# Designs tried in a protein design run: peptides against a protein of PDB entry 5VZU. Part 147

Target 1, 271 residues: chain A of PDB entry 5VZU
Amino acid sequence: GRTLEDIFHEHMQELILMKFIYTSQYDNCLTYRRIYLPPSRPDDLIKPGLFKGTYGSHGLEIVMLSFHGRRARGTKITGDPNIPAGQQTVEIDLRHRIQLPDLENQRNFNELSRIVLEVRERVRQEQQEGGHEAGEGRGRQGPRESQPSPAQPRAEAPSKGPDGTPGEDGGEPGDAVAAAEQPAQCGQGQPFVLPVGVSSRNEDYPRTCRMCFYGTGLIAGHGFTSPERTPGVFILFDEDRFGFVWLELKSFSLYSRVQATFRNADAPSPQ

## One batch from the design tools (peptide; made by RFdiffusion4, then SolubleMPNN)

Design b2_p22_3_s3 (from b2_p22_3, 11 letters changed)
Fold by OpenDDE base, seed 4:
Formats: sequence, structure tokens, C-alpha cells
Structure b2_p22_3_s3 (fold): chain B 271 residues (1-271), chain A 22 residues (1-22)
Amino acid sequence: as target 1 above (271 residues)
Amino acid sequence: QEAFDSLSLSEKMDYLVEKRKA
């Protein structure tokens, strides 16, 4: 059988060849598209923008993080042999927060797997229910034949009078002790560790995270063959760093904000 | 997932080559 080393060498040769073919082809026909940064909104989990990832054999990747209500999206700015630029590498459901266990249980991949798969099934159920509500709502607009019911001029029934005395009933203002919703303490970072068996390219990932969410990542073969979404965990570390755990691939991707300032990168106002 | 966990390291690598993340 092939060794892991043989497979790795064959794969590296293929990637080098593909990279050479792509670079050689692009030298003849470069299409430039201007990228606009999404506008920042107050409700955005972090400032939207460009993030750099370094994972696997692809090397440096650039992803645009954007927020769309209760969803976040990572859009590939750099294409690779598997997934072209403009594809949504990750989709995050900000409605489905993942609570990580303690550090001891975070090392257990099966525990993380269980948590993620339970959330995945909830998301599937919600999509089915929402699909049924959208389906049932369209079916009942049978054509209401607007029969023109004749405008019968029903009469001016009269002005009955004034006097209802204001009863003073001085109901004591029950002190509704407004339970001061303790301002959701801007989540004190929880200790974070990758599960055993999850591959990280670098051990230099943040050991504290703010929050985690359910998400899906896009995977494909070379040439964007058989694209599918795989379940994962979006991990917010800080304002400038997030990660994605690819559950089925047992891999971690770390993304860091591109600190470059771009002039005129804001989206034009919709004229 | 269970199916992927049952794969050998070589088969996992082949799968990771064929099915890469974005």
C-alpha cells in the first residue's frame, strides 16, 4: 500500500503542478475585481474585514469576514485548487452558540463531536419547520374572487353621552424590582484547548476564547469537485482572531486580521 | 464521522487530498 509519505509526496507534486499551471495560465488573462469591505454595524460580533489564514498545503489564504444578521460568512478572497475565490468557506450561525466544556473535557474530541452534532440536528429541524411554514403559507392564497359586495350605506347611529366618573382606585405601585439583568458580562474569555487528534498547523493558537458558534465549512476536491458543507465550530478568540474547527476533517484553521489600512475600500453607497 | 474515524491514516490523507477545506 502507499505510505503516508508516498501520498504526501504525490499530493505535494500535484499541488506544485497545479500551482504552476494556474500561475502560467493567469499570466495571460488576469481579471481584476475590486473588493469592498463590508460596512461595520453596531451589532457585528467583531469588525468585519479581511483575515489571513495559514492552513494545510494551501499556505496563505485571505478570507473576508462579514455579518448578515444572525449569520456570519467567511468568503474566500484567494482561491485555491479546490475552492475558487468568491466561495463561502465558512457559514456561521450566530443563533447557535456552542458552549465548550471545561479544559479536561475540551480535550475529548467525542464530546465536541456530540455537542456539534446535536446543534446540527437542531439547525436541520429549524430549517425543515421554517420550510413547512413557508410552504403552507403559499398554499392558502386561493384566488379570493373579490365579489363586489354592494356598499350598503349603513346609517349614522347617534352620539351617546358623556358622564363616566373616573374611579380613583389607587392601586399601590407594586415595586416590580426590575431584576437588573446583569449586563451580560462581555464574556470573560474561557480557557481553550483543541481536542486531542485535531490537527493544528501551529501550536500558537490562543488559549482563551470569547465564544463559539455552530458553523459549516465548504470542502471540495481539486477543480471544485463534489463540493459539500461539513459541520464545524467557529471560535471567536478576540477582535482580530477567530478559528474554525473542521469536525469531520479533525482540523483547525486560525485566522488573523489583516492589519493593512485600505483607502477607498468601503462599499459605495447604493445609489 | 464514525466512518472517517475508522479510516487508516493513509485513507484519511487520501480523503483530505480529495476533500479539502476552503
Scores: peptide ipSAE 0.028, ipTM 0.704, DockQ to the pose 0.136
Fold by OpenDDE base, seed 1:
Structure b2_p22_3_s3 (fold): chain B 271 residues (1-271), chain A 22 residues (1-22)
Amino acid sequence: as target 1 above (271 residues)
Amino acid sequence: QEAFDSLSLSEKMDYLVEKRKA
């Protein structure tokens, strides 16, 4: 069999060749598309916009972060050999917070894996239940062509009298124990560390995070072959930085806001 | 280890795919 070193060397040669081909193709045919920055909404977790990924050796990795109600989305602005520009590299479920353990237990990859997989199963169950409700609701709108049965003349049955004694059935209001919504603790920043065996390209990541959410990342082979979604954790550090832990890949991607001001980059107001 | 840690996410994915085939 090939050694892991041989596989790595062959893969690195292929990637270098691909980078050379891609860079050489830019001289021949460039299609420019205008990118609009999404408008900020009051309920957005942070200001939407362009973020630079630090995880790439392919050059500049740019992602657009946008918010869609209880979901966030990272859209690739830069393509790579696996995933073209315009694809959703990350999808974040803002309904499903990830509670990180204490700093000692955060080093345990198996603990993070357990927490993420438990949330993944809840998300799967909610999708199945919501799919059944949507399926049953659509099945009943078969057009019953009610054939007009001929109007048999209804004989006038006589008006029996009005004795409507309203029985005061005093149904005791069962105390619906309002499940106390645990007050959304305005996430005081907690100490943050990557689990042992999660690779970061730079150890220079924020050591405090505000909050974490369940999410999925897009992975594919070269040429966007066999695209799939892998589970992960979105980590909000601050207004200008977020991370994504790719659970199955044991990898961390840090994203930092592009501080460049773009003139005329705002989305046109919906007319 | 250090060489793998230097890879991009796509590079790590491809390396893991090739490692599973080997």
Scores: peptide ipSAE 0.130, ipTM 0.744, DockQ to the pose 0.294
Fold by OpenDDE base, seed 5:
Structure b2_p22_3_s3 (fold): chain B 271 residues (1-271), chain A 22 residues (1-22)
Amino acid sequence: as target 1 above (271 residues)
Amino acid sequence: QEAFDSLSLSEKMDYLVEKRKA
């Protein structure tokens, strides 16, 4: 099997090669594509836009954060050797809030892992249930060839039997107290620390978070080989900063809003 | 374990991708 040293050596060689390929592309025809900022909506968790991240060994990552109902999406603006530009680097399920424990228990990676995997299992169950409802509805409209079964004339009887007692059983409709989804209190941020063994490129991450959500990150080999979604935690720190904990990779990525004002970056009005 | 934890995110990705193919 490949050793970690073999993987490191090959990875470094490939990174050098990919860097060479990318730099050599500047000597060739550059294709410029306009990127539009997503429109802000009132229900957006934070203002959508460009965020600068630190991702892997590839250095600077730029992602577009956008909101899609109860989902958030990080779309790669910068490609890397593993994942090309335009891919969804993170997909966040805003239905599935992660409750972080106290700081002592936040240091425990196994506790975070347990919490995330329990949420992942709920998400998987919901997807299976929703898939079954969509599947059963289509099956039964086989064209029943209406064979003209003959008109047998079956008979009579009229009997009117009478009696009337209206039992008043006033079954109180049990108020199914719809558990009012407590509006996501933009509550006072809670103390935040990375679990032991989660690597961060920068130890200067926010030590207070507002909210956390279940999400998945995209991972792939070089050249976008064997792309897969891995479970993680989206951490909202503030209006301008979020993080993603890659659970299986034991890694943390910090994303900070690009504060640059872009003229004419708004999406064209739908005509 | 410690050696894996020391890897960059991309190296960890590559390791996991290769480990799943093996």
Scores: peptide ipSAE 0.133, ipTM 0.760, DockQ to the pose 0.621
Fold by OpenDDE base, seed 2:
Structure b2_p22_3_s3 (fold): chain B 271 residues (1-271), chain A 22 residues (1-22)
Amino acid sequence: as target 1 above (271 residues)
Amino acid sequence: QEAFDSLSLSEKMDYLVEKRKA
């Protein structure tokens, strides 16, 4: 068999070759497209805009973060040998908040995996139920002239009797102490640590987070082969930083806002 | 190890796919 070293060398050679092919194509024709920053909305979790990822091997990975009601999207501005520019690298479901456990239990990858997979299953169920309601609404317009088949009158029987006494047992009304949902303290960040065995390019990530959501990330082979969505956790650290934990890949990506001021980068107001 | 940790997520997946075929 090939050694892991042989496989790694072959993969790196292919990656270098692909990078060379893509860069050499630019000598023939460059097409420029203007990008616009998405408009900010009052209900946006943070200001939309450009973020740089730290997870890329190929240099500066740039993603546009945008908000679409109860969903957020990360769109690749930079392409790589696996995923071309314009693809949605991350999709975040803002309906499905993830509650991280205490700092001790956050170190357990299996606990995070359990929480994420339970949310993934709920999302799958909601999609199936919503698909059935949309399907049933189209089918019922057939006018079934149901002919009134005659109701035959079957008669039968009367059976008995007996007396059982009403026992008075005065069950005390157990005070259902409504567990007051402690208002999620909106202000103070929760302590945050990566699970053991999750790789980060840098250990310099925020050690507190505001909130987490279920999301999916796009992965593909070289040349955008076999693209699939893998489950993960979107972690909001602050106004300028978010992370994504790729659960199946046991990897963490940190994204930081591009602090450049862009002149005339706002989308033209829809006239 | 360090060289693999430097790869993009898609590159890591591609490497893992090739590793499963070997």
Scores: peptide ipSAE 0.135, ipTM 0.745, DockQ to the pose 0.280

Design b2_p22_3_s4 (from b2_p22_3, 13 letters changed)
Fold by OpenDDE base, seed 1:
Structure b2_p22_3_s4 (fold): chain B 271 residues (1-271), chain A 22 residues (1-22)
Amino acid sequence: as target 1 above (271 residues)
Amino acid sequence: DEEWQSMSLSERMDYLVEKRKE
């Protein structure tokens, strides 16, 4: 087992080397790619677009937030030493809302960890069940020899007469207890605080959130080595700000909308 | 704890990736 100090020293050596390589590569041919903004849909949780991460040690972090039915995606526009540009830094499951506890219990990291891991287990179970239904359906295509069953003549079924005796079945109206769907109180933001031991580079995060969802973040070593998904919480603050809590990393990343208007940045209509 | 709190997000990623290889 490496110590944290050993890992820190190796990380710093690699960062110095990578910084040297990158700075020396600026003399090389740069390839530019046009980025298109995703189209907005009525069902999108917020307007999709470019967001700036304020957590980065490596400079400006830009992600594209997009919506894909019951999933949201943060795609890296800027690469870093660990995660290259074009990778999905965060994937959000909009089916799995996280309910944050009260403000007192939000300070407890173990409570947040419990809630997130319970949702992670549900997501895993749903994936296993959906995998089994898809597996059993494929097995029974034995070759049914289509023996041509002879066309039996359609016997004209006789016109049964109209005797509409109205049976007065006085069915008692069973009290359908309308389960009052408590209107999701969409409007009141919940007080928000980071758990103790979760680091934020910006102490200036919003102290009220609208909604939270289960998600996964992408982690990797330098040069995109051993990439994996780690559990986390997507926190919607407002139309222009969201956060991600990296549970295993005990880290919080704040993202703010890039307010710059880009001319001709709309995605070409699918022809 | 203090050492972990001083680490950047990238350093924490590297630590978790290396720890999972062990």
Scores: peptide ipSAE 0.450, ipTM 0.919, DockQ to the pose 0.549
Fold by OpenDDE base, seed 3:
Structure b2_p22_3_s4 (fold): chain B 271 residues (1-271), chain A 22 residues (1-22)
Amino acid sequence: as target 1 above (271 residues)
Amino acid sequence: DEEWQSMSLSERMDYLVEKRKE
C-alpha cells in the first residue's frame, strides 16, 4: 500500500504537470462556451446562480447552483485536475432534511456521521422500492386475444324484496380539529459550528444556518479517474451563502454568491 | 492524523480514490 506521503508527492508532481499543460494550451487555442443562468422559480430554495468557493489546492472555484424539483445541483463552471467543468460537484436531495443537534453535539463528528448515514440508508431504501414498482408495471401487456365467447342467455333470477329499515343512529360529528400544521417557522437560524476534525480553509464561516439537507459530492482522481459520489451535508446559511460538508473527507467548502450582473445571460425563452 | 489535516480537499479525494482501488 502507498503511504499518505507517497500519494502527496505523486499528487504534487501530477498537479504541476497538469497546470503546465493547461497554461500551454491557452497559448494555442481557447474554446469558449456560452453558459446561461438557470431561470428562477417561485419554489426555489434560494435564487439560482453563480457561486464562488475555495476548492482543494486550486484556488477559486465557480459553481452554478440550480434547482430541479426536489433536487438541487452544483455544476462546476471552472474545472480542476480531478473534476472537469460541466460536472455536478454536488447533488442535494431536498426531500431529506438533516436536523443538526445542539451546538455542543455539533462538535461531535461521530454524531453528524451517524445522522448522515441514517439518511443515506433511507435514500437507498426509497430507491430500491421505487425500482420495484417501475418493474412490475411493464409485465401485463400480454396480448389478450379477446376471443369472442358466445352470448349464452343467462336466466332471469328473481326479484327478492326490499324491507331493510333505516336505523337513525345520530352519531355526533366529532369536530376533527384539523391541527393546523404550524408553518415551520422559517425565521430563526440555528447556531452552527463545524465538528472537531473537519477542516475548513476559512474559519470565517457563518455561525448560524437556516436549513441542512442530505447530499452527495463528486470525487475523482487526476484526469477524472474513478469518479464516485460521497455522502455529505448541504448547509444553507442565507440567500447568498451555502456550504458543503464532505463527510468521508472531513472537509468543509464554503460558497458565496457572485454579485456580478450579466447582460444577456438568461436562457432564451423556449418559443 | 497531522498529515491528513494538512492535506487539501483534492489531495484527500486522491487518497480516498486510490485506497478504494487496493
Scores: peptide ipSAE 0.439, ipTM 0.917, DockQ to the pose 0.556
Fold by OpenDDE base, seed 2:
Structure b2_p22_3_s4 (fold): chain B 271 residues (1-271), chain A 22 residues (1-22)
Amino acid sequence: as target 1 above (271 residues)
Amino acid sequence: DEEWQSMSLSERMDYLVEKRKE
């Protein structure tokens, strides 16, 4: 196998070459594409829009956050050498909330890993079950030719018998202690800390979070080679900040809302 | 471990992607 040093040297050489190619292209042709802000919906977890992130090593990362029913999506506005603009850098499953443990257990990376991988397995099971229902439903519309199979007859079979004993057994109503769903205190943020060994470029991240969800991040090699989804945690801090923990990469990315009022940036209503 | 902690997110992506091809 290649050493970590060999991969690092190759990465640096390719990165320099790619930066040179991209910068040299600016002298030839600039293509501009209009970006529209997603429409806000009442059920959106936070207002959709542009967020500035510390995703990669390549400088300013801009992501568009949008909501799609029970899913959220981060779409790259800025490309990098690994992942081009327009790709979905993060996909969040808003059905699968992550409950963070207490602050002491949040420092344990293995505990976070366990929690995330358990949710990942549930998501896989739900996808398999939904795939089976969609598969079985198509098979049964074979044309039931209504062959009129005939009226076979009679048989009478018989009569018996009586007895009625009324056994009283007064089974005590077992108190189903309704596990009081502790009302998810929607308003108070919980204490938040990164696990030991999770790298952050900035130690100045919010130390309280509102809610966390299971999600996947997109990873790829240079030139968008071998793109794959890796498990992670979306962390909502507030209306203007979210994070993503890349579990396999042991990395944290912080995203902050771009505080710009764009006039006429709303998507045209679909006619 | 120290080398991994020093790597950027991009370098970690490249390492992880290349290591999965082997």
Scores: peptide ipSAE 0.396, ipTM 0.906, DockQ to the pose 0.545
Fold by OpenDDE base, seed 4:
Structure b2_p22_3_s4 (fold): chain B 271 residues (1-271), chain A 22 residues (1-22)
Amino acid sequence: as target 1 above (271 residues)
Amino acid sequence: DEEWQSMSLSERMDYLVEKRKE
């Protein structure tokens, strides 16, 4: 098998080559594409927009965070050697909240791994069940040849008479104990720490999080070879910061909102 | 373990992608 050293050496050679190719190509064809910010919706977990990744070994990483009902998406605005611009670097399932344990147990990578993999299995089951319902529903629309059923004559509906006596049944008002919907505990942050062995670029990450969700990150080799989804945790820290724990990579990526105001960045209204 | 800790996110991606092809 290839050693980690062999893979690292090959990776570095390819990066040098790719950097040379990119730098040589920049002289000839810069294509600028306008980026439109998603419109904010009231139900969005936070304001959608541009976020800067702080983790990138390849320089500036910009992602667009957007909300799509019960899903959130991080779309790469900047490409890297592995993943081109326009790819969905993270996909977040807002149906599957991750409950972090206490701080002591948050240091245990195996505990986080267990929690995430249990949610991954649930998501997989739901996808299989939903795939079966979608599959079975399509099979039965054979073309029913609409044979013209002959016009059966309108039988006159007989006049039902009036005599419904009002039975006084004094049904006791069962005290519907309104299960007090525990007010969705608005925004009390939980203490947060990375598991042992999860690498961050620095220790300068928020030590309190609002909520976490199951998600998947996109990984690929150089030139977007063998792209696949890996399980992870989306961590909402605040309105302007989120993280992603790449479980299999044992890596943490911190994203911070780009505080620039863009004029005319709104998507054109669909005409 | 030390070698893995020294790897960037991209290097870790490449390693995982290559390891899954074997």
Scores: peptide ipSAE 0.452, ipTM 0.920, DockQ to the pose 0.593

Design b2_p22_4_s1 (from b2_p22_4, 12 letters changed)
Fold by OpenDDE base, seed 4:
Structure b2_p22_4_s1 (fold): chain B 271 residues (1-271), chain A 22 residues (1-22)
Amino acid sequence: as target 1 above (271 residues)
Amino acid sequence: MLEELEKRIEEMRKKAPSLIQP
């Protein structure tokens, strides 16, 4: 029977051949699309822009990171045989922070898997509840029968009534100083290590991270067959680096900012 | 060359489902 190794070998051969075909097709038909950088917003987790992503056997890909309120998106600028250009390779829910355990427990893939799947379930519940609220809000538009309410004009009068009494009662409102939850100091990054059995193309990844968030990654077969979203972890290392752990694939992608400056890359102002 | 590679890919797809990748 075919081994898993045979399947991986066959996949690698197909991937190489497909990459060769795509490269050869560029000589025959070039379609140019202008890419605009998203404007930076004050509330953006990091500056949006282009990142170089590592996708194991796919090699180096270009991803646009953008922020959309409490969501971040990684969009493929370069496509591959599995996921074409313009697809959202990652979608990050900035509402759902993942707290990594201590460095010892971070080596345990099952612990990371548990944490991510618990957050995935919460996200599903919130989507169901929000779907019900949106559904129930539509049901109460009963037909407003347009009863033609008649025009009657009643005019009347001005009465003045007067008086004054100034009751003093000076109840001191106890200043419940709501302890302003100090915005969790964006200070010292926590120690970071990949779980045992998570593959990385490069072992040279940052060993400290600032924040982690729940996200989903897009995966597909060659030719964008059977596309699905799988759970994962977005890892913010610094202003110029983030990672994504593909939980089901047991893989890690590192993304590093493209340091090139682009002239006239800003989106045209909506006229 | 291109047609031969396309044929080889199609033969591979028939023999082995492509691995799902990101």
Scores: peptide ipSAE 0.348, ipTM 0.623, DockQ to the pose 0.053
Fold by OpenDDE base, seed 1:
Structure b2_p22_4_s1 (fold): chain B 271 residues (1-271), chain A 22 residues (1-22)
Amino acid sequence: as target 1 above (271 residues)
Amino acid sequence: MLEELEKRIEEMRKKAPSLIQP
């Protein structure tokens, strides 16, 4: 039977040939589009912008990081044979923080898998509950009672009703125990290691992380066939570096900020 | 050249589904 090595070899041959074809097309037909950097907002987790991402056998790709309220998005600026340019490679749910275990338990891939799948199930439940509330609100279109004809405006006179004294019912202010939002501990950096069996292109990744979030990554076959969203972990290392663990693929992508300054790359102000 | 490479890719796809990648 074909081994995993045979399948990998055949895939790598196809990928090399596809990369050659795509590279050779640049000599004949190029469409240029201006890319605008997203504006930075005060509530953004880090400064939005261009990052160099590692994608296993694809190598280095350019990804735009942007923030959309409680969601972050990575968009491919460079495409590959699987995922074309302009696709959302990662979508991050900033409502669903992941707590990594201690460094010993971080080596256990099954522990990370458990944590991520429990968060995925919570996200699914919240989507179902929000779908039910939106569904029940539409059902009470009661029968349109026939509007009876507009009866004429009788001009009845303004009777001055008397000054009812407002009774000072001194309702005691019930102590609304303001649930003290525990101040988001600016988390002292946690020691970080990849689980055993998660592949990284480079062992040179940050060994300390600030915070992690649930997310989904886009995966597809060659030619963007059967695209699907797979569960993963967004890992914020610092202002210029983040990672994504592709749980099902057992792979890690490291993203590093493009340090080049671009002139006139800011989005035009919405007029 | 291009058509021959495309044909070769299609022959490989018939033998093995391409690995799903990010």
Scores: peptide ipSAE 0.327, ipTM 0.625, DockQ to the pose 0.054
Fold by OpenDDE base, seed 3:
Structure b2_p22_4_s1 (fold): chain B 271 residues (1-271), chain A 22 residues (1-22)
Amino acid sequence: as target 1 above (271 residues)
Amino acid sequence: MLEELEKRIEEMRKKAPSLIQP
């Protein structure tokens, strides 16, 4: 029978051949479109812009990171034989922070899988509940017939009642010291390691992360066949580096900021 | 050349399933 290695080898041959064909087609038809950098906002998790992403066998791709309220988005600027340019490779929910366990338990893929799937289930429940509130709110616009209620007269203002003394009942409110959960010091990154069995192109990834969020990644077969969203983890390392763990694929993509300065790359101000 | 390469891809697709990738 064919081994997984045989399947992978033939997939790599197809991938190389598809990349060669697509590259050779550039001689026939090139469409140029100006790319603008997203505007930076003070509330953005990091500065938006171009990142170099590692996609395993695809190698290096260019991704635009942008922020959309409580969501972050990675959009492919370069495409590959699976996912074409202009697709949203990653969508990050900045409402759903993932807490990584200690370094020993981070090596356990099943623990990370549990944490991510529990967050995915919460996201699914919130979407169902929000769908019900939007449905029930439309039903109660029955036509309120505005019956004109008659003008009842202004009865007068009687004045006086007296000076009742303030009883000093000094009931001490028991200080329920709500233990303010010390905001986990937002500045000290936690130790980070990939789970066992998660593939990375390079072992040279940051060993400390600032924070993690739930997200979904776009996956497909060659020629963008059967595209679907798979659960994953967005990992913020620093201002210039983030990662994405593709949970089902057991893969890791490292994204590093493109340090090149582009002249006239800012979006025109909305008039 | 291009048509021969496209034919070769299609022959490879018949032999191996495409791996789903990001």
Scores: peptide ipSAE 0.340, ipTM 0.632, DockQ to the pose 0.053
Fold by OpenDDE base, seed 5:
Structure b2_p22_4_s1 (fold): chain B 271 residues (1-271), chain A 22 residues (1-22)
Amino acid sequence: as target 1 above (271 residues)
Amino acid sequence: MLEELEKRIEEMRKKAPSLIQP
């Protein structure tokens, strides 16, 4: 029977061949498209921009990080044989913070998996509840056949009278001070370690994280076959570094800001 | 549900090195 090693070897051969084909296509015809950096917003978790990410067998890839309300998005700027350029490699739900356990329990992959799967279930429930409210509102416009109701005459409703007593009841509108969610104080960083059995290309990852969030990563077979979103953990290390733990893959991607200054990379102001 | 997801994760993990990448 095919061993796991045989299957891995065949996959690596196919991946190398595909990478070679993709690279060789660049020599034939390059279409250049301008990429604009997303504008920074005050409420952005970190400055948006280009990051260099590590992807297991693929190597180094360029990802654009952008913020969309309480969501963050990583978009592939470079593609690979599995996930083409322009795809959203990661989607982060900034509403769903992951609390990492202590450093000893962080080494346990099953504990991290439990925590993330519990959050995944909450996200799924919230999506189902929000889907029901949007669904019920559309059903009841049955075609009211506009039967032409005959013009019954406007009876003169009589004029009566004035009595004016202004009841003063100054019900103070209780200022529901929506407790402004204090911008999550970038608290003292928590000690961070990858779970045992999570693969990283580089063991030189930050050993302290600021915060973690639930997210999904896009995975596919060669040629973007059977694309699926898999649960994961976004790990913010600092202003210039984040990670993503791919639970199903037992892999870790480290993303580091591209420090290159791009002249004229800002999106044109909407005229 | 949790056990099914754990099982699916383990099945995906076994296939991932050879079939599915990020």
Scores: peptide ipSAE 0.322, ipTM 0.609, DockQ to the pose 0.326

